# Ledger of designs, part 29: peptides against a protein of PDB entry 1EMU

Target 1, 132 residues: chain A of PDB entry 1EMU
Amino acid sequence: PPYLKWAESLHSLLDDQDGISLFRTFLKQEGCADLLDFWFACTGFRKLEPCDSNEEKRLKLARAIYRKYILDNNGIVSRQTKPATKSFIKGCIMKQLIDPAMFDQAQTEIQATMEENTYPSFLKSDIYLEYT

## One batch from the design tools (peptide; aimed at target 1 F40)

Design b2_p22_6_s3 (made by RFdiffusion4, then SolubleMPNN; from b2_p22_6, 8 letters changed)
Fold by OpenDDE base, seed 4:
Structure b2_p22_6_s3 (fold): chain B 132 residues (1-132), chain A 22 residues (1-22)
Amino acid sequence: as target 1 above (132 residues)
Amino acid sequence: MLSQEDIERFPEQRPPPPHPPP
């Protein structure tokens, strides 16, 4: 069953809509749902191919992601990303150089955080164990 | 013209929470 695959890798968990839902519920209980939301925001942003017609939209979206997750020093995403990474993102926003990959390093760092902490905890959580 | 909601809506969405197990 899928829930067994979830225990094999975070990739398997995040590739399953039911797994994502359970994991997000767990993260929300732990006060760190922003980790997952940011991860998906980065993925979604990267999928938006730049063109003349969506340049303004992409810029505004990048700004929104930046303001919500990176700028807030009290946020968990900001706390779990390196200063150099945050500075790079800020630079992109200020210079309006909005490459689809501009959040890649931050996404990698947040993914590492989930891999090392919240994902293992999820597999030991009541919400997961009761589901199995 | 993009609304404030459009600006703040991220492109990658997550599914709704699952129902509790039986």
Scores: peptide ipSAE 0.044, ipTM 0.659, DockQ to the pose 0.043
OpenDDE base, seeds 1, 2, 3, 5: peptide ipSAE 0.040, 0.041, 0.035, 0.040; ipTM 0.667, 0.687, 0.662, 0.652

Design b2_p22_6_s4 (made by RFdiffusion4, then SolubleMPNN; from b2_p22_6, 10 letters changed)
Fold by OpenDDE base, seed 5:
Structure b2_p22_6_s4 (fold): chain B 132 residues (1-132), chain A 22 residues (1-22)
Amino acid sequence: as target 1 above (132 residues)
Amino acid sequence: MLSEEDRERFPAKRAPPPHPAP
């Protein structure tokens, strides 16, 4: 069953809508749902191909991601990203140089946080165990 | 606020980048 695959890898968990839902519920209870939301936001952002017609939209989206997750010093994403990474993102925003990959490093760092901490904890959680 | 569209529930787990050489 899918829930067994979820225990094999975070990849399998994030490839399953039910898995994502349960994991996000768990993260929300832990006060760190922003980790997952940011991760997906980065993925979505990267898929927006730059062109003349969407430059303003991409800038606005990048700015929104930055303001919501990076600029908030009390947020879990901000706490789990390196200062240099946050500074780079800020620089991109300020310069209005919005490369599709501008959040890649931050996404990687947040992914590592999930892999090392919240994902293992999820597999030990009542939410997951009761689902099995 | 970020829209639902900004959160793509798609298989896209990223491999970690290679570590820079010291």
Scores: peptide ipSAE 0.027, ipTM 0.605, DockQ to the pose 0.061
OpenDDE base, seeds 1, 2, 3, 4: peptide ipSAE 0.017, 0.023, 0.023, 0.025; ipTM 0.560, 0.610, 0.612, 0.601; seeds 3, 4 fail the geometry check

Design b2_p22_7 (made by RFdiffusion4)
Pose (drawn by RFdiffusion4):
Structure b2_p22_7 (pose): chain A 132 residues (1-132), chain P 22 residues (1-22)
Amino acid sequence: as target 1 above (132 residues)
Amino acid sequence: STAVDEESERVVDTLLEEEDEL
């Protein structure tokens, strides 16, 4: 059963659309869906190839991710990401040197944040328990 | 996987649309 696999690893949960949808509903109700949206945004950004034809799109996307999740140090993703990590990201944006992996460290920190609090809480939530 | 890719593309498209509104 897919719902049982979700309890075995966060990666299993995020590899199943039903799991993502349920988990995102939980996070939305807890006021922190940005954690998951950012996690997927980093993955989406990284998969874009660094060729000339994608340069403009990638810069716009890197700025968008930075503006929404990294810029104001008050949003949940910004609050859960380290200062040096955000500093590096800002540098990449300003220098326009955006490597595909530039958000990797921030993604890892956000991933650990979900594994540490919201992911376990989700597995003990009414939403999950009802679904199962 | 397919689910990750499609979800990542959906989130990326949403962010690009929000950036165009600025």

Design b2_p22_7_s1 (made by RFdiffusion4, then SolubleMPNN; from b2_p22_7, 9 letters changed)
Fold by OpenDDE base, seed 4:
Structure b2_p22_7_s1 (fold): chain B 132 residues (1-132), chain A 22 residues (1-22)
Amino acid sequence: as target 1 above (132 residues)
Amino acid sequence: SKAVEETSEEVIEKLLEEEEKL
């Protein structure tokens, strides 16, 4: 069953809508759902093709991601990203240099946080165990 | 994956909606 694959890797968990839903529910209870939402936001942003028709949309989205997750020093995403990473993102926003990969390092750092902390905890949670 | 693609799309759409309301 799919839930067994979820225990093999975070990647397998996030490749399943049911897995995403359960994991997000768990993260909300832990007060850290922003980790997952930020991860998905970065993925979605990177997939937007740089072109004239997408320029405004990409800039707005980059600013939205920055303001919601990076700018707030008290937010969990901000606390789990390196100062140099946040400074780089800020620089991109201020200079309006919106490269598709501008959030890659931040996404990597947040993914590492989930791999090391919240994902293992999820596999030990009542939410996951009751599903099995 | 399909799940990642769909979820990513939902998240960015929500962010853009929130941005427009500011």
Scores: peptide ipSAE 0.781, ipTM 0.959, DockQ to the pose 0.888
OpenDDE base, seeds 1, 2, 3, 5: peptide ipSAE 0.782, 0.781, 0.780, 0.782; ipTM 0.959, 0.959, 0.959, 0.959; seeds 1, 2, 3, 5 fail the geometry check

Design b2_p22_7_s2 (made by RFdiffusion4, then SolubleMPNN; from b2_p22_7, 10 letters changed)
Fold by OpenDDE base, seed 2:
Structure b2_p22_7_s2 (fold): chain B 132 residues (1-132), chain A 22 residues (1-22)
Amino acid sequence: as target 1 above (132 residues)
Amino acid sequence: SKAVEETSQKVIEELLEEEEKL
């Protein structure tokens, strides 16, 4: 069953809508749902192809991601990303150099945080165990 | 995957909606 695949890798968990839903519920209870939301935001952003028609949209989205997750020093995403990474993102926003890959490093760091902490905890949680 | 794609789209749409309200 799918829930067994979820225990094999975070990738498998996030490839399933039910897995995403349960994991996000768990993260909300732990006060760290922003980790997952940021991860998905980065993925969605990277998928937007740079073109004339998308220029304004991509800039707005980049700004939104930056303000919501990176700028606030008290946020969990900000606390789990390196200063150099956050500085790079800020630079891109200020210079309006909106490369599709501008959030890749931050996404990698947040993914590592989930892999090391919240994902293992989820697999031991009542939410997951009761589902199985 | 479909799940990642759909979820990502929902998230960025929400972010854009919030941005437009600022």
Scores: peptide ipSAE 0.783, ipTM 0.959, DockQ to the pose 0.863
OpenDDE base, seeds 1, 3, 4, 5: peptide ipSAE 0.783, 0.782, 0.782, 0.783; ipTM 0.959, 0.959, 0.958, 0.959; seeds 1, 3, 5 fail the geometry check

Design b2_p22_7_s3 (made by RFdiffusion4, then SolubleMPNN; from b2_p22_7, 11 letters changed)
Fold by OpenDDE base, seed 5:
Structure b2_p22_7_s3 (fold): chain B 132 residues (1-132), chain A 22 residues (1-22)
Amino acid sequence: as target 1 above (132 residues)
Amino acid sequence: SAAVEATSQEVIEKLLKEEEEL
């Protein structure tokens, strides 16, 4: 069954709609759902190809991601990203240089946080264990 | 994956709506 694959890797968990739903529920209970939402936001942003018709949308989205997750020092995403990474993102926003890969390093750092902390905890949670 | 793509789309749509409301 799919839940067995979820225990093999975070990638497998996030490739499954049911897995995403359960993991997000768990993260909400832990007060850190922003980690997952940020990860998906970065993925969605990167997939938006830069073009004339998409420029305004991409800029708005980049600003939204920055304001919601990076700017607030009290947020879990901000606390789990390195100062140099946050400074780079801020620079991109200020200069309006909106490269599709501008959030890649931050996404990598947040993914590492999930891999090291919340994902292992999820596999030990009542939510996951009761599902199995 | 289809799940990643769908979820990513939902998240960015929500962010854009929130930004417009500010």
Scores: peptide ipSAE 0.784, ipTM 0.959, DockQ to the pose 0.875
OpenDDE base, seeds 1, 2, 3, 4: peptide ipSAE 0.784, 0.783, 0.783, 0.783; ipTM 0.959, 0.959, 0.959, 0.959; seed 3 fails the geometry check

Design b2_p22_7_s4 (made by RFdiffusion4, then SolubleMPNN; from b2_p22_7, 10 letters changed)
Fold by OpenDDE base, seed 1:
Order: sequence, then structure tokens, then C-alpha cells
Structure b2_p22_7_s4 (fold): chain B 132 residues (1-132), chain A 22 residues (1-22)
Amino acid sequence: as target 1 above (132 residues)
Amino acid sequence: SEAVEKTSEEVIEKLLEEEEKL
């Protein structure tokens, strides 16, 4: 069953809409939902190919991601990303150099945070165990 | 995956909506 696959890897969990929903619910209870939302935001951003028609949208989105997750020093994403990573992102925003990969390092760091902390905790949570 | 793509799009749309309100 799908819930067993979710326990095999975070990737498997995030490949399932139900898994995403349950995991997000858990993260919200833990005050860590921004980790997941940021991860998905980065994924979505990277998929927007640079072109004339996407320029404004990509810039707006990059700014939105930056302001919501990186600039917020009290946010969990900001706390779980390296200063150099945040500085790089800030630089991209300020210079308006909006490369599709500009959030990749931050996404990697946030993914590692989930892998090491929230994902294992989720598998031990009442939410997951009651689902099984 | 389809789930990742769909969820990513939803998150992006929400972010853009919030940005527009600023």
C-alpha cells in the first residue's frame, strides 16, 4: 500500500497527493509547514523556463519566494538555510538575475532538514500511524 | 510526478496572489 512506500523515502511520500496532504497537516501542527511549501515553490519556480513571456512572472515569483521565506529571519526556512545561500538568493533578486536554479541550494538544504527531522518524526506521528 | 507538479503549481499560484496584494 502507498503508506508503506511513504516510509521508504521522502521522495515517495511527496510523489503521492495523499502523502503530501498528511505530511503537510503534520508539519502545520509542528509549525514547520513552510518547509514543504518552500520546497514545492522552488520546484515550481525551476520549471518555469526563461523566455520573454515568462520574464515578469518569474521575477515576481522569485521576489515572492524571497520575501516570504528567505527575508523572514524568524521563519523556519530562513533558520534552516545557510547564510551564504540566503545571500546568494538576495544577490540574484537585487541584480535581477533570475536563473531557474537560483533556489536549488536552498531547496537542497531544506530537503535535508526534512529528511533528518520532520520526515522521520512524521513516520512516528499519530497522523501517519493512525493512517496505517 | 503528477502530485509534485500539481502541488508546485498551487503553491506558486498562491505566492503570486499574495505578491499581487502587496
Scores: peptide ipSAE 0.784, ipTM 0.960, DockQ to the pose 0.897
OpenDDE base, seeds 2, 3, 4, 5: peptide ipSAE 0.784, 0.783, 0.783, 0.784; ipTM 0.960, 0.960, 0.960, 0.960; seeds 2, 4, 5 fail the geometry check

Design b2_p22_8 (made by RFdiffusion4)
Pose (drawn by RFdiffusion4):
Structure b2_p22_8 (pose): chain A 132 residues (1-132), chain P 22 residues (1-22)
Amino acid sequence: as target 1 above (132 residues)
Amino acid sequence: SEEEEEEELLEENIEEEIAKRK
């Protein structure tokens, strides 16, 4: 059963669209869906190849991720990401040196944040328990 | 306007990434 696999690892949960939908609904109700959206945004950004034809799209995307999740140090993703990590990301944006992996460290820190609090809470939530 | 276009691009990128899942 897919719902049982979701309890075994966050990666199993995020590899199933039903699992993602349920988990995002839980996060939305807890006021922190940005954690999940950012996690997927980093993955989406990284899979874009660093060729000339993608340069403009990548820069715009890197700026968009930065502006929404990294810029103001008050949003939940910004609050859960380290200062040096955000400093590096800002440098990449300003220098326009955006490597595909530039958000990797921030993604790892957000991933750990979900594994540490919201993911376990989701597995004990009414939404999950009802679904199962 | 440019920021709005980049926000739409961000949302599309997220949806496309999730669509690849099982």

Design b2_p22_8_s1 (made by RFdiffusion4, then SolubleMPNN; from b2_p22_8, 9 letters changed)
Fold by OpenDDE base, seed 2:
Structure b2_p22_8_s1 (fold): chain B 132 residues (1-132), chain A 22 residues (1-22)
Amino acid sequence: as target 1 above (132 residues)
Amino acid sequence: KEEEEEDKLLEELIQETISEKK
């Protein structure tokens, strides 16, 4: 069953809508749902290929991601991303150099945070265990 | 207003990305 695959890798969990739903519920209880939302925001953003018709939209999205997750020093995403990474993103926003990969490093760092902390905790949580 | 529009775009992006998963 899918829940067994979720225990094998975070990637499997994040590739399943049911897994995402349960994991997000758990993260909300832990006050760190922003980790997951940011991860998906980065994934979605990278899929948007630059073109003349979506240039403004991509800039707006980049600004939104930056403001919501990177700029706020009290946010969990900001606390779990390195200063150099945040500085790079800020630079891209200020220069309006919006490359599809501009959030890749930040996403990697947040993914590592989840792998190290919240994902293992989720597998020990009542939410996951009761589902199995 | 401008930031509200950006936030809405972000929310839509996240939901769309999740909806593409299995």
Scores: peptide ipSAE 0.791, ipTM 0.962, DockQ to the pose 0.972
OpenDDE base, seeds 1, 3, 4, 5: peptide ipSAE 0.791, 0.789, 0.789, 0.789; ipTM 0.962, 0.962, 0.961, 0.962

Design b2_p22_8_s2 (made by RFdiffusion4, then SolubleMPNN; from b2_p22_8, 6 letters changed)
Fold by OpenDDE base, seed 2:
Structure b2_p22_8_s2 (fold): chain B 132 residues (1-132), chain A 22 residues (1-22)
Amino acid sequence: as target 1 above (132 residues)
Amino acid sequence: MEEEEEDKLLEELIEEEISKKK
């Protein structure tokens, strides 16, 4: 069943709507839901192909991601991303150099955070165990 | 208002990505 695949890898968990739902519920209880939302935001952003018609949209999205997750030093995403990474993102936005890969490093760091902390905890949580 | 529009775009982006999953 799918829940067994979720225990095999974080990737499998994040590729399943039911898995995402349960994991997000768990993260909310832990005050870490922004980790997951940021991860999906980065994935979605990278998929947007740069062109004249979506330039404004991409800039707006980049600004939104930055303001919501990177700028606030008290946020979980900000606390789990390196200063150099955050500085790079800020630079891209200030210079309006909006490359599809501009959030890749930050996403990698947040993914590592989930792998090391919240994902293992989720597999030990009542939410997951009761589902199995 | 501009930031609100940006936040809405972000929310839609996240929702769209999750909706594409199995």
Scores: peptide ipSAE 0.780, ipTM 0.957, DockQ to the pose 0.968
OpenDDE base, seeds 1, 3, 4, 5: peptide ipSAE 0.778, 0.778, 0.777, 0.779; ipTM 0.956, 0.957, 0.956, 0.956

Design b2_p22_8_s3 (made by RFdiffusion4, then SolubleMPNN; from b2_p22_8, 8 letters changed)
Fold by OpenDDE base, seed 2:
Structure b2_p22_8_s3 (fold): chain B 132 residues (1-132), chain A 22 residues (1-22)
Amino acid sequence: as target 1 above (132 residues)
Amino acid sequence: SEDKEEDELLKELIEETIAEKK
């Protein structure tokens, strides 16, 4: 069943809508839901190919991601990303050089945070165990 | 406001990205 695949890798969990739903519920209880939302924001952003018709939209999205998750020093995403990574993102925003991969390093760092902390905890949680 | 528009775009992006998953 799918829930067994979720325990095999974080990637499998994040590739399943039911798994995402349960994991997000768990993260909300832990006050860490922004980790997941940021991860999906980065994934979605990278899929948007730059062109003349979506230039403004991509800039707005990049600004939104930066403002919501990177700029806030009290946020969990900001606390779990390296200063150099955050500085790079800020530079891209200021220069309006919005490459699809501009959030890749930050996403990698947040993914590592989930792998090391929240994902293992989720697999031991009542939410997951009661589902199985 | 600009921030509200950006926040809405971000919300939509996240929802659509999740909706593409299995």
Scores: peptide ipSAE 0.783, ipTM 0.960, DockQ to the pose 0.968
OpenDDE base, seeds 1, 3, 4, 5: peptide ipSAE 0.783, 0.781, 0.782, 0.782; ipTM 0.960, 0.960, 0.960, 0.960

Design b2_p22_8_s4 (made by RFdiffusion4, then SolubleMPNN; from b2_p22_8, 8 letters changed)
Fold by OpenDDE base, seed 2:
Structure b2_p22_8_s4 (fold): chain B 132 residues (1-132), chain A 22 residues (1-22)
Amino acid sequence: as target 1 above (132 residues)
Amino acid sequence: MEDEEEDKLLEELIQEEISKKK
């Protein structure tokens, strides 16, 4: 069953809508749902290929991601990303240099945070265990 | 209003990615 695959890797969990739903519920209880939302935001953003027709949209999205998750020093994403990474993102926003890969390093750092902390905790949680 | 529009775009982006999963 899918829940067994979820225990094998975070990637498998994040590739399943049911897994995502349960994991997000768990993260909300832990006050860190932004980790997951940011991860998906970065993935979606990277898939948007630059062109004349979507330049404004991409800039707006980049600004939104920055303001929501990076700028707020009290946010969990900000606390779990390195200063140099946040500084780079800020620079891209200020210079309006919106490369599809501009959030890659931040996404990597947040993914590592989930792998190290929240994902293992989820597998030990009542939410996951009761589902199995 | 601009921030609100940007926030909406962000929410849509996230939901779109999740909806593509199995």
Scores: peptide ipSAE 0.763, ipTM 0.949, DockQ to the pose 0.972
OpenDDE base, seeds 1, 3, 4, 5: peptide ipSAE 0.761, 0.762, 0.759, 0.761; ipTM 0.948, 0.948, 0.948, 0.948

## One batch from the design tools (peptide; aimed at target 1 F40 G44 K68)

Design b2_p23_1 (made by RFdiffusion4)
Pose (drawn by RFdiffusion4):
Structure b2_p23_1 (pose): chain A 132 residues (1-132), chain P 23 residues (1-23)
Amino acid sequence: as target 1 above (132 residues)
Amino acid sequence: PLTATEKEAQRVVEQLLEEEDEL
């Protein structure tokens, strides 16, 4: 059963659309869906190839991710990401040197944040328990 | 074929690009 696999690893949960939808609903109710949206945004950004034809799109996307999740140090993703990590990201944006992996470290830190608090809480939540 | 993770990533990327255009 897919719902049982979700309890075995966060990667199993995020590899199933039903799991993602349920988990995002839980995060939305807890006021922190940005954690998941950012995690997927980093993955989406990284899979874009660094060719000339994608340059403009990638810069715009890197800026959008930075503006929404990294810029103001008050949002949940910004609060859960390290200062040096955000500093590096800002440098990449300003220099316009956006490697596909530029958000990897921040994604890892956001992934650990979900594994540490919201993911375990989700597995014990009414939403999950009802679904199962 | 795209995985659920890949489809979700692409959906979020499109949403962020639309939000950036609104600025």

Design b2_p23_1_s1 (made by RFdiffusion4, then SolubleMPNN; from b2_p23_1, 13 letters changed)
Fold by OpenDDE base, seed 2:
Structure b2_p23_1_s1 (fold): chain B 132 residues (1-132), chain A 23 residues (1-23)
Amino acid sequence: as target 1 above (132 residues)
Amino acid sequence: ALSALEKASEEVLKELLEEEEKE
């Protein structure tokens, strides 16, 4: 069954609608749902290829991601990303150089946080165990 | 067809854009 695949990798969990729903519910209870939302934002942003027709949209999105997750010093994403990574993102925003990969390092760091902490905890949670 | 992961990503971006437009 799919729930067994969820225990094999975080990516398998996030490639399933039910898996996403349960994991997000768990993260909300832990006060760290922003980790997952940021991860999804980075994934979606990277898929938007630069062109004249979407330049304004991509800039707005980059600014929104930066302000919501990186700039907020009290946020869980900001606390789990390295200063150099945050500085690089800020630089891209200030220079208006919006490369599709500009959030890749931050996404990697947040993914590592989930892999090391919240994902293992989820697999031991009542939410997951009751589903199985 | 988009995967669940892709759909979730697009939904998050949509919400971010909506919030940006309200500011």
Scores: peptide ipSAE 0.722, ipTM 0.938, DockQ to the pose 0.882
OpenDDE base, seeds 1, 3, 4, 5: peptide ipSAE 0.724, 0.720, 0.722, 0.720; ipTM 0.938, 0.938, 0.938, 0.938; seed 1 fails the geometry check

Design b2_p23_1_s2 (made by RFdiffusion4, then SolubleMPNN; from b2_p23_1, 12 letters changed)
Fold by OpenDDE base, seed 2:
Structure b2_p23_1_s2 (fold): chain B 132 residues (1-132), chain A 23 residues (1-23)
Amino acid sequence: as target 1 above (132 residues)
Amino acid sequence: SLSALEKASEEVIEELLEEEEKE
């Protein structure tokens, strides 16, 4: 069953609609849903290929991601990303150099946080265990 | 068709863009 695949890898969990829903519910209860939302934002942003028609959209989106998750010093994403990573992102925003990969390092760091902490905790949670 | 992961990513992006527009 799918729930067994969820325990094999985080990507398997996030490739399933029910898995995403349950994991997000768990993260909200733990006060760290922003980790997952930021991760999804980075994934979606990277897939928007640069072109003349979406330049403004990509810039707005990059700014939105930066303001909501990186600039907020009290946010969990900001606390779980390295200063050099945040400085690089800020530099891209200020220079308006919006490369599709500009959030890759931050996404990697947030993914590591989930892999090391929230994902294992989810697999031990009542939410997951009751689903199985 | 889009995977669940891709759909979730698009939903988050759309929400972020909507919030940015309101500011």
Scores: peptide ipSAE 0.719, ipTM 0.941, DockQ to the pose 0.870
OpenDDE base, seeds 1, 3, 4, 5: peptide ipSAE 0.719, 0.718, 0.718, 0.718; ipTM 0.941, 0.941, 0.941, 0.941; seeds 3, 4 fail the geometry check

Design b2_p23_1_s3 (made by RFdiffusion4, then SolubleMPNN; from b2_p23_1, 9 letters changed)
Fold by OpenDDE base, seed 3:
Structure b2_p23_1_s3 (fold): chain B 132 residues (1-132), chain A 23 residues (1-23)
Amino acid sequence: as target 1 above (132 residues)
Amino acid sequence: PLSALERESERVIEKLLEEEEKL
C-alpha cells in the first residue's frame, strides 16, 4: 500500500495526495507547515521555463516566495536556510535575474531539514500510525 | 496527466500569486 512507500521515501510521500495531506496536518501541529509549502513552491517555480510571456509571472512569483518565506527572519524557512543562500536569493530578486534554479539551494536545505527532523517524526506520529 | 506532486506545486504557486496580487 502507498503508506509503506511513504516510509521508504520522502519523495513518495510528497507524490501522494493523502500523504501530502497527512504530512501537512502533522507539520501544522509542529508549527512548521511552511517547510512543505516552500518546498512545493520551489518545485512549481522551477518548472516555469523562462520566456517572454512568463517573465512577469516568474518575477512576481519569485518575489512572493522570497517575501513570504525568506525575508521573514522569524519564519521556520528563514531559520533553516543558510545566510549565504538567503543572500543569493535576495541578490537575484534585486537584480531581477530570475533563473529557474535560483531556489534550488534553499529547497535542498529545507528538504534536508525535513528529512532530518520532521519526516522521521511524522513516521512515528499518531497521524501516520493510525492511518496504517 | 499531472502527478499529485505536480498538482500540489501548481496549487501552491497559484495561491502565492493570488496573495501577491492582493498586496
Scores: peptide ipSAE 0.783, ipTM 0.958, DockQ to the pose 0.887
OpenDDE base, seeds 1, 2, 4, 5: peptide ipSAE 0.783, 0.783, 0.783, 0.784; ipTM 0.958, 0.958, 0.958, 0.958; seeds 1, 2, 4, 5 fail the geometry check

Design b2_p23_1_s4 (made by RFdiffusion4, then SolubleMPNN; from b2_p23_1, 12 letters changed)
Fold by OpenDDE base, seed 1:
Parts: structure tokens; C-alpha cells; sequence
Structure b2_p23_1_s4 (fold): chain B 132 residues (1-132), chain A 23 residues (1-23)
């Protein structure tokens, strides 16, 4: 069953609608749902191919991600990303150099946070265990 | 067909863009 795959890798969990839903519920209870939203935002952003028609959209999205998750010093994402990473992102925004990979390092750091902390905890949670 | 991961990423992006427009 799918829930067994969820325990094998975070990617399997995040590639399943039910898995996402349950994990999000868990993260909300832990006050760190923004980790997941940021991760998905980065994934979506990277997939937007740079072109003339997407330039404005990509810039707006980059700004939105930056302001919501990186600039917020009290946010869980900001607390779990390194200063150098946040500084780099800020630089990209200020220079309007919107490379598809500009959030990759931040996403990696947030993914590591989830894999080391919230993901293992989720697998031990009542939410997951009751689903199995 | 989009995967669940792709669908969720698109949903989050659209939400962020909408919020950006409202600010």
C-alpha cells in the first residue's frame, strides 16, 4: 500500500495526494507547515521555464516566495535557512536575476530539515499510524 | 497527467501569486 512507500522516502510521501494531506496536517499541528509550502513553491518555481512570456510571472513569484518565507525573520523557513542562502536570494531579487535554480539551496536546506526532524516524527505520529 | 507533487506545486504557486497581487 502507498503508506508503506511513504515510510521509505520523503519523496514518495510528497508525490501522493493523501500523503501530502496527512503530512500537512501533522506539520500544522507542529506549527511548521510553511516548510512544506516553501518546498512545493520552490519545486514549482524551478519548473517555470524562462521565456519572454514568463518573465514577469517568474519575477512576481520569486518576490512572493522571498517576502513570505525568506524575509520573515520569525518564520520557520527563515529560521531553517542559512544566512548566506537568504542573502543570495535577496541579491537575486534586488538584481532581478531570476534564475530557475535561485531557490535550490534553500529548498535543499528545508528538505534536510524535514528529513531530519518532521518527516521521522510524522512516521511516529498518531496521524500516520492511524492511517496504516 | 500531472503527478500529485506537480499539482500541489502548481496550487502553491497560484496561491502565492494571488497573495502577491492582493498586497
Amino acid sequence: as target 1 above (132 residues)
Amino acid sequence: MLSALERESERIIEKLLKEEEEE
Scores: peptide ipSAE 0.762, ipTM 0.950, DockQ to the pose 0.892
OpenDDE base, seeds 2, 3, 4, 5: peptide ipSAE 0.760, 0.761, 0.761, 0.761; ipTM 0.950, 0.950, 0.950, 0.950; seeds 2, 3, 4 fail the geometry check

Design b2_p23_2 (made by RFdiffusion4)
Pose (drawn by RFdiffusion4):
Structure b2_p23_2 (pose): chain A 132 residues (1-132), chain P 23 residues (1-23)
Amino acid sequence: as target 1 above (132 residues)
Amino acid sequence: SEATDAEAERVTEQLLEEETEFE
């Protein structure tokens, strides 16, 4: 059963659309869906190839991710990401040197944040328990 | 996987729309 696999690893949960939908609903109710959206945004950004034809799209996307999740140090993703990590990301944006992996460290930190609090809470939530 | 890629693409398209509105 897919719902049982989700309890075995966060990667299993985020590899199933039903799991993602349920988990995002839980996060939305807890006021922190940005954690999951950012996690997927980093993955989406990284898969874009660094060729000339994608340069403009990638810069715009890197700026968008930075503006929404990294810029103001008050949002939940910004609060859960390290200062040096955000500093590096800001440098990449300003120098316009955006490597596909530039958000990897921030993504890892956000991933650990979910594994540490919201993911375990989700597995003990009414939403999950009802679904199962 | 397919679900992860589709979800990532959806979120990135949404962020590009928001950045266009902001500009």

Design b2_p23_2_s1 (made by RFdiffusion4, then SolubleMPNN; from b2_p23_2, 8 letters changed)
Fold by OpenDDE base, seed 5:
Structure b2_p23_2_s1 (fold): chain B 132 residues (1-132), chain A 23 residues (1-23)
Amino acid sequence: as target 1 above (132 residues)
Amino acid sequence: SEALDATSEEVIEKLLEEEEEEE
């Protein structure tokens, strides 16, 4: 069953709609749902290929991600990303240099945070165990 | 996966809507 794959890797969990829903619910209870939302935001952003027709959209989205997750010093995403990474993102926004990969390092750091902390905790949670 | 893609798209759309409200 899918729940067994969820225990094998975070990627498998995030490839399943039910897995995503349960994990997000767990993260909300822990006050750290922003980790997952940021991760998905980065994924979605990277999929938008640069072109003349979507330049404004991409810039707007990059700004939104930055303001919501990076600029908030009290936010968990900001606390779990390195200062140099946040500074780089800020620089991209200020210079309007919006490369599809501009959030990759931040996404990697947040993914590591989830894999090392919240993902293992999820597998020990009542939410997951009762589902199995 | 389809689930991952759909979720990513939903998050992006929500962020864009929020950004538009702030402008």
Scores: peptide ipSAE 0.732, ipTM 0.942, DockQ to the pose 0.916
OpenDDE base, seeds 1, 2, 3, 4: peptide ipSAE 0.732, 0.733, 0.731, 0.732; ipTM 0.942, 0.942, 0.942, 0.942; seeds 1, 2, 4 fail the geometry check

